# Peptides against a protein of PDB entry 4CIC: the designs that were tried, part 200

Target 1, 148 residues: chain A of PDB entry 4CIC
Amino acid sequence: KVSTKGHYGVQAMFDLAQHFGEGPVSLKSIAERQGLSEPYLEQLIAVLRKAGLVKSVRGAQGGYILAREPRDIKVGDIIRVLEGPIAPVESVSQDDPEHSLKFDFSVTKSVWEKVKKSIEEVLDSITLADMLKDAEEAQMAQGYMYYI
Target 2, 147 residues: chain B of PDB entry 4CIC
Amino acid sequence: KVSTKGHYGVQAMFDLAQHFGEGPVSLKSIAERQGLSEPYLEQLIAVLRKAGLVKSVRGAQGGYILAREPRDIKVGDIIRVLEGPIAPVESVSQDDPEHSLKFDFSVTKSVWEKVKKSIEEVLDSITLADMLKDAEEAQMAQGYMYY

## One batch from the design tools (peptide; made by RFdiffusion4, then SolubleMPNN)

Design b2_p27_1_s2 (from b2_p27_1, 11 letters changed)
Fold by OpenDDE base, seed 3:
Structure b2_p27_1_s2 (fold): chain B 148 residues (1-148), chain C 147 residues (1-147), chain A 27 residues (1-27)
Amino acid sequence: as target 1 above (148 residues)
Amino acid sequence: as target 2 above (147 residues)
Amino acid sequence: WEKEIELNNIYDEKTKKYKEVTAEELE
């Protein structure tokens, strides 16, 4: 499962992708468009910036931009930055060695590894550029529905 | 993500699959083999029984059996029974309408639906019979490594 | 969140409340 953090992180990155090439976007404007609290978005953007997915631009027209082109950012990259490695099973926190899934039953582990691989393949196959294309196609489809 | 409940539920069902055709298995014996508490396993088995995946056998040699052949039980069936529908995003509890993922941004939703579909396809492609076969192959491979 | 928390909890029929499954209760 993707956490709320991962979900909103992808939304924020997608908003920045929609404005790619237009210059810096303010956190306030992203928060308003995406229905996020500005303080929550600040935390997400701080993590994404540290990971080198977002750049901060200083000045009166300052804000944030994507650090890379939308085609060079996978959804999987965003999720790994925000949530860490994609785990198919909720790892009982590795920090309690007594509660670690001790029964590493090899066969059940292999099932979850297959699930992990499948999730990774999907998320690594989708870029922010793919999402932009899908959004344009959806807008065109809506535009055609209003003209019929 | 699969919960601990889903994980242990698959283990318990796999244990019952390994004993399929041998008659009823006690909860105590499953708990001992799978490293589970008996009370926790009782709750899992109660849910699985209500869903018709497990049968209770009464008597002195009573216990539990699979209600279907191992080939007719998918891992996805077990997970759906224990966890409900496979959701790719943690559904913020529908019960707090203020914190519901209100911004169902259609494009982000489509990403998560692709993830959901992928998980479902994987879990629905694996039966308890497939898991039994994988276990046998692993035991044979270990046996060959020791000779 | 509430439903996921419930999935990791043992239902106590006597108290009609869910209890968090502790490691000791899983042994």
Scores: peptide ipSAE 0.013, ipTM 0.742, DockQ to the pose 0.033
Fold by OpenDDE base, seed 2:
Structure b2_p27_1_s2 (fold): chain B 148 residues (1-148), chain C 147 residues (1-147), chain A 27 residues (1-27)
Amino acid sequence: as target 1 above (148 residues)
Amino acid sequence: as target 2 above (147 residues)
Amino acid sequence: WEKEIELNNIYDEKTKKYKEVTAEELE
């Protein structure tokens, strides 16, 4: 599962992708468009910035931009930055040592590894540019529905 | 992500698959082999039984068996029973209504739907019989390292 | 700031672990 953090991180990065080439966008504007709290977005952006996916621009027209072109940022890259390695199984909280996944039964582990690989392949196959294209196609489809 | 419940559920179902055709196995024996607490396993088995993946056999040699052949039980079936629909994104607890995924931005949703579909395809492609085969192959490989 | 530091530390640990695992997978 992708966490809420991963989900909102992808939304924020997608918002930045939509404004790519238009200059820096304010966190406030991203927060408003994406329905995020500004403080929460600040935390997300701080992580994304540290990972080199986002750049901060200083000044009166300051804000944030993508550090790379949308085509050069995979969804998988965003998720790995925000969540770390894609874990197919939720780690049992260390608080129940009796229920620790200690029995890494090799066969069951292989199932989860296959799931992990599949998730990684999907997320690494989708770029922010692909998402932009999908958004444009969706907008065109809506536009055509208004003309029918 | 698969929950711990899903993980242990697959382990328990796999243990039952390894003993398929040998008759009923006790929860205690499954718990011991799989490193599970018996009370936790009882909860898992209750759900699996209710879903018709496992049968309870009564009597002195009572216990549990798979309700179907290992080839007829997909890992995806086990996960869907234990966890419900595969959700690619963790549901934000309803307790933070301000952080509710209200902005179902269609494009981001489509990404998660693609992930969901991929997970489902993988989990539905693996049966308990496939897992048994993989276990046999692994045991043979270990046996050849000792000779 | 403490939560931000904790989050940063958790992220740094996860990133370190990710790099270690990725490095081990590349060896």
Scores: peptide ipSAE 0.014, ipTM 0.704, DockQ to the pose 0.043; fails the geometry check
Fold by OpenDDE base, seed 5:
Structure b2_p27_1_s2 (fold): chain B 148 residues (1-148), chain C 147 residues (1-147), chain A 27 residues (1-27)
Amino acid sequence: as target 1 above (148 residues)
Amino acid sequence: as target 2 above (147 residues)
Amino acid sequence: WEKEIELNNIYDEKTKKYKEVTAEELE
């Protein structure tokens, strides 16, 4: 499962992709458009900036921009930055050493590794540019439905 | 992410698959082999039994058996029984209506739907019989490395 | 137990909705 952090991170990055080339976008404007709290968005953007996916621009018209073109940012890159490695199983809290999955059940591990690989392949196959294209196609389709 | 419940459920079902055709297996023996607590396993088995994946056998040699052949039980079936529908995103708790993913961002939703579909395809492509085969192959490979 | 029951109820409700949606798509 992708966490709320991953979900909102992709949403914020997608908003920045929609404004790519228009200059810096304020966190306030992203928060308003995406229905996010500004303080929460500040935390997300700080992580994304540290990872080099977002750049900060200072000044009166300051804000944030994508550090790369939308085609060069995969959804998988965003998720890995925000959540770390894609884990198919919730890590059993290390706190109960007795319930450490003692059995290196190589077979059950292989199932989860297959799931992990599949998730990675999907998320690495989708760029912010692909998402922009899908949004444009959806808007065109809605426009056609209003004219019929 | 698969929960601990899903993980242990697959492990318990795999243990039952390894003993398929040998008769009923006690929860105690499954718990010992799989490193699970017996009380936790009782809860898992109760759910799996209610879903018709496991049968209970009563008596002195009572216990549990798979209700179907290992080839007829997908990992996806086990996960759906224990966790419900595969959700790619953690449901933001409905408790904060303000943080309800208000925007039907059709585009972000489509990304998560693609992830969901991919997970479902993988989990539905793996049966308990496939897992048994993989275990046998792994044991044979280890046997060859020692000679 | 209350949290487990609540989680189970949420899962049951999600499962019901999913079955309804999946049945409608098969129809």
Scores: peptide ipSAE 0.009, ipTM 0.701, DockQ to the pose 0.019
Fold by OpenDDE base, seed 4:
Structure b2_p27_1_s2 (fold): chain B 148 residues (1-148), chain C 147 residues (1-147), chain A 27 residues (1-27)
Amino acid sequence: as target 1 above (148 residues)
Amino acid sequence: as target 2 above (147 residues)
Amino acid sequence: WEKEIELNNIYDEKTKKYKEVTAEELE
């Protein structure tokens, strides 16, 4: 599963992609559009900025922009930044050594590695540009339904 | 992520697959081989039994067997039984309706649906028989490294 | 698959540790 952090991070990055080329977007405006708390979004954006996916712009019209073009940002890149490596199985917290999933079972490990690879392939196949295109196509389809 | 429950459930089912045709296996023996607590395994096996993936055999040599052949049990079937539907995003607990991820954003939803489908395809493509074959091939490869 | 990749680890710059954001801290 993608965490709430990953989910909201993709939403925030997609919002920035929709405004790409329009200049800096305020955190407040992103938070309002995406239904996020501004403090939570600030934490997400700080991580994304540190990873070089987002840039901060200073000034009266200050805010955030994508650091790269939407075509150069994969969903997988966002998830890896926010969540780290895509793990198909919960890493049992190091705190209970007795319940440490001894992943020593080679065959079971191979199943989860296949799942991991599949998730990575999907997330790395989708860019913010692909998401923008899908949104545009969906809007066109809705527009045609109102004219019928 | 696969939960601890899903992970251990697949291990337990694989252990039963390795002993398929040998008769009933005790929970104690599975627990020892798989490094699981017997009480935890009992809970897992109870769910798997209720779902019809495992059968209980009564008697002095009582225990559990697979209810189907290893080729007829997908990893996806085990996971669905133990964890329910494969969800790519956390269902925000129904308890906080305000933080319910309004999955209303169609585009973001489509990304997670693609991830879900991909996971399902992988897990439904792997049977316990495939896992048995992979284990046999791995043992052969290790045997060749020692000679 | 019920336990999500709780990648709810927010990096706390003050502690230099990832904190698990429990659902309770989002209230």
Scores: peptide ipSAE 0.022, ipTM 0.754, DockQ to the pose 0.035; fails the geometry check

Design b2_p27_1_s3 (from b2_p27_1, 13 letters changed)
Fold by OpenDDE base, seed 5:
Structure b2_p27_1_s3 (fold): chain B 148 residues (1-148), chain C 147 residues (1-147), chain A 27 residues (1-27)
Amino acid sequence: as target 1 above (148 residues)
Amino acid sequence: as target 2 above (147 residues)
Amino acid sequence: SEEMARLNNIYDEKTKKYVEVTEEELE
């Protein structure tokens, strides 16, 4: 599962991808376009910047840019930075460590590992460039529906 | 993500699959073998029974059996019964419906739909019969390491 | 949608548990 943090992080990174090459974008403008609170976006951007996915530009026209081209940023990279490793199962509450660990049946574990691998493969197959292309195709399809 | 409920539900269903054809299994015996609390297992089995994945057998040797053959029960079926539809994204908290709904950008939604589809395909490709086969193969591999 | 909200909770629960299990095996 992608947390709200992961979801909004991908949304913010996609906004930066749409403005790639146009110069620095203010957090305020991203927040307004993406329907995010500015303080929440500041926290997300701080993590993404520390991971080297986003760069801060200083000055009067300061803001943020993608640190790499949209084709060189996978959705999986964004999720790993914001949420850590992709996990398919919820943590069994730490309260009784002795009983829960015994029958970690190798077979049930293998099911969840297959799910993890599948999620990783999907998220690593999608770049911000792919998302930009999908947005352009959707916009063209809407444009054709208005001309008919 | 699979909840604890989904995880333990698959584990309980797998235990019933291992005993398929041997007659009814008591909840106590499943709980002991799988390291589950009996009261928690009762709640899981009640849901699985209502969904028609498990049958209750009455009598002195009463208990539970799979309602279908292990090959006819997908892991995806168990998860859908226990957790509902498979979802790739966490719920944006219901508290501020106005701001969060606006930019449900079709593109970000499509990413999560692809993840959902991939999870569904994996879970629907694995049956309880496949899990039984994997367990047998693992047991054979351990047996060869002891010789 | 309420359905997306339910789906999101299910996915977050699944991912947390698997990360914890995989981190414990790598230590």
Scores: peptide ipSAE 0.044, ipTM 0.744, DockQ to the pose 0.048; fails the geometry check
Fold by OpenDDE base, seed 2:
Structure b2_p27_1_s3 (fold): chain B 148 residues (1-148), chain C 147 residues (1-147), chain A 27 residues (1-27)
Amino acid sequence: as target 1 above (148 residues)
Amino acid sequence: as target 2 above (147 residues)
Amino acid sequence: SEEMARLNNIYDEKTKKYVEVTEEELE
């Protein structure tokens, strides 16, 4: 599961992607558009900045920008920064020495590794640029519905 | 993420699959083999039984069996029973009425729906029979390393 | 084991905290 932190982190990064090339956006403006508290967003942005996904611009027109182009930022990159490695199952202690338990554990582990790999493949297949494209397509579809 | 409940539920169901056709297994034996507390396993088995994945057999040689063949039980079926619908993101309330938030929400939602679908496809592609086969292959591979 | 109940409780507590934080952020 993606945490709220991961979810809102992707939203904040997507907001920055929508404004990419327009210059720095304020945390306040992102918070207002994304329905996030400004203090919470500050924490998210601090982590994302430390990871090199976001840059801070200083000055009167300062704020934040994506550190890379939207096409060069995968959703998986955002999630790994905010949540760490994708774990399909929470850590189960393997400490039981009996061979049967180890064996059953190995097979069950392989199931979760397959799930992990699948999640990683999906999240690494989606860039912020893909999300921007999907947003544009959705807006066009809505615009056509209002004209009919 | 699969909860500990989901994880141990799959382990317990796999244990039952390993003994499928041999008759009922006791909760105690499953608990011992899987490193689970018997009370915890009772709770898991109660849910799995209610969902019709496990059957209880009464008597001196009583216990639990799979209600269906291992090939007819997907890992996804077990997870859905124990955890409910696979949610890739924990519940984020959508209640913000502003159109911009709804739009950003829709795109972000589509990402999580893709993740959900991918998880479901994986979990629905793996049966207890597949897990049994993987176990047999792993045992054979270990046996060849010792000879 | 008590440790697994603790892990489930930690997961449930993290899930509850996650839900609570999400609810507090939506208020």
Scores: peptide ipSAE 0.018, ipTM 0.734, DockQ to the pose 0.034
Fold by OpenDDE base, seed 4:
Structure b2_p27_1_s3 (fold): chain B 148 residues (1-148), chain C 147 residues (1-147), chain A 27 residues (1-27)
Amino acid sequence: as target 1 above (148 residues)
Amino acid sequence: as target 2 above (147 residues)
Amino acid sequence: SEEMARLNNIYDEKTKKYVEVTEEELE
């Protein structure tokens, strides 16, 4: 499962992709458009910046921009930065050794590894550019429904 | 993410598959082999039984059996019974409407739907019979390394 | 596909504009 952090991170990165080439975007404006709290977005952006997916621009028109083109940022890259490696099974916290998912069963482990690989393949196949295209197509489809 | 419940449910069902055709298996024996607590396994088996994946056999040699052949039970069927529909995003608990993941953004929703579909395809492509075959192949490979 | 080529061209134009604006803000 993708966490709320991963979900909102993808939304914030997509917002920056929509404004790519328009200059720096303020965190306030992203928060308003995406329905995020500004403090929460600050935490997300700090992580994304440290990972080199986002750049901060200083000045009166300061804010944030994508550090790369939308085509060069995969959804998988965003998720790996925010959540770490995709884990198909919830890691039982190490604190209860009796409830430690002894992944000792090689066969069940192989099932979850197949799931992991499949998720990675999907998320690595989708770029922010692909998401922009999908958004444009959806807007065109809605526009045609109002004229019919 | 698959929950601990889903993981242990697959282990328990796989144990029953390994003993398919040998008669009823006691919960105690499954719990011992799979490293599960017996009370936890009782809860899992109750759900699996209600869903018609497992049958209880009464008597001195009583216990549980698969309700279908291993080839007719997908891993996806087990997961859907134990966890419900595969949700690729953690549902933020409905209790804070302000933090409700308004999946209102159609494009981000489509990403998660693709992930969901991919997970479903994988889990629906794997049967308990496939898992049995994989276990046999792994045992053979280990046996050849000792020679 | 021709559509992917069109998207790439749009991104190349946006990237060029982005680089120009970023260089002007750093000077």
Scores: peptide ipSAE 0.018, ipTM 0.720, DockQ to the pose 0.012
Fold by OpenDDE base, seed 1:
Order: structure tokens, then C-alpha cells, then sequence
Structure b2_p27_1_s3 (fold): chain B 148 residues (1-148), chain C 147 residues (1-147), chain A 27 residues (1-27)
């Protein structure tokens, strides 16, 4: 499962992709467009910046930009930065020794590894550029529905 | 993410598959082999039974059996019974209205739907019979490493 | 069952704590 953090992180990165090449975007404007709290977005952006996916621009027209082109940022890159490695099974935190997944039978583990690989393949196949294209196509389709 | 419940449910169902055709298996024996608590396993088995994946057999040699052949039970069937629909994003419980995923932009939603579909395809492609075969192949491979 | 609610609560508390700890580690 993708966490709320991962979900909102992808939304914030997508917002930055929509404005790529137009200059820095304020956190306030991203928060307003994406329906996020500004404090929450600050935390997300801090992590994304530390990972080198986002750059901070200082000054009167300061804000944030993508550190790379939208085509060079995969959804999987964003998720791995925000959530760490994709875990198909909720790791029972090692702190409950009695319910430690000690008996991870090789066969059941292999099922979850197949799920993990499939998720990774999907998320690594989608770039922010692909998302931009999908958004444009959706807008065009809506525009055509208003002209009929 | 598959919950611990889903994980242990698949383990318990796989244990029953390994004993399919041999008669009823006790919860105690499943719990011991799979490293599960018996009370936890009772809860899992109750759900699986209600869904028609497992049958209870009464008597001195009572216990549980698969309700269908291992080839007719997908991992996806087990997960859907135990966890409900595969949700790729953790649904923020509706109780925090401020952080409601209200702004599920169509594009971001489409990403998660692709992930969901991929998970479903994988889990629906694996049966308990496939898992049995994989276990046999792994045992044979280990046996060949010891000779 | 109360125990499933407890496991869900432990998961919700661990998820909440993971969210809170990720919030605290970001602080």
C-alpha cells in the first residue's frame, strides 16, 4: 500500500511538473491547488529536496522547482524517497518478537516478492512526463465533450 | 501492502493445501507448523470458513480442510476475503475530514489504479497449486544440493 | 471481534505512530 505521504508526494511533484520551465512555485500555491495543508507540504518538500528531486529557489519569486526534467523522474523514485523500499507485506516491526514473521516460508515470501516486483515495474514505468501527457489528454477529452 | 492478516492467511491456506486429501487438519498443528498463535489462527480460519474457502470437520479426527481444490483457490481470493478489495493507497480513514483524499486528481488516481490492477493480476495468477509446485521444486533443489 | 479491533488498533496506532514518528523525525 502507498501511504498518504506517498500519495500526496506524487501530487506535489506532479504540480511542480505542470509548472516546469515556468519558474519557482510557492508552497502556498501547491497546497491550494492540491488540497494539502501547507505545513504537511513543507515536510514532504523537505524530504524530496534532500533526495535531490526538488530544488529550492530563494528570492522574491522564490519557491520550488523540479531538480530534473519530468521525463527523468519516475513515480517509483518519488515513492522510494518518501516511503523507502516498496514492501508488499507490512513488516511487523521487529519489536514484537512473538509475532515476528520468523516463519517466512520461502514459498509465501516468493509470492510477496512477485507482488513487490510487479508494483516496482508499474511505478518505474510511469514518469511525471507520462502523467502530464495523461492530464492533457483528459483535458482534451473533456473539451471535446463540451463541444458536442 | 498486504497486512499481517493476509500474510498469515495465505500461510494457513497453504498449510491446508499441503495436507489436501489427507483429511482434516487441527488448528494446533497448523499453528505449530506456521509459527502462528492458535487464537489468531482461529480468527483467520473463522473468516476463511465464512467465505467458503475452508470447511470445518467435526469429530475425534476433526479440524479443517480446504473447501475447494488447491488449483481452484487463488492467492487473490484469500487476500480479498481477509483484507477486502486491494487498495493500493492507504485510505485515510474517513474520520479525519481535513485530510480526506478529496483531491484525488484523476491523473494520480489513475496511477494507483494501475498499481491495483497489477497487484490483482499477480495475486490472481497464483493458485495454492502453484505454491505447492514451487515448494516441491524448492525441496528437490535442496535435495540435489545435499547429494 | 475485540481482538481484531485490537490488532487493527495496534496497526492503526503503529501506522499513526509511524506517521507521527515520520512527522517527528522530520521535525
Amino acid sequence: as target 1 above (148 residues)
Amino acid sequence: as target 2 above (147 residues)
Amino acid sequence: SEEMARLNNIYDEKTKKYVEVTEEELE
Scores: peptide ipSAE 0.013, ipTM 0.726, DockQ to the pose 0.036; fails the geometry check

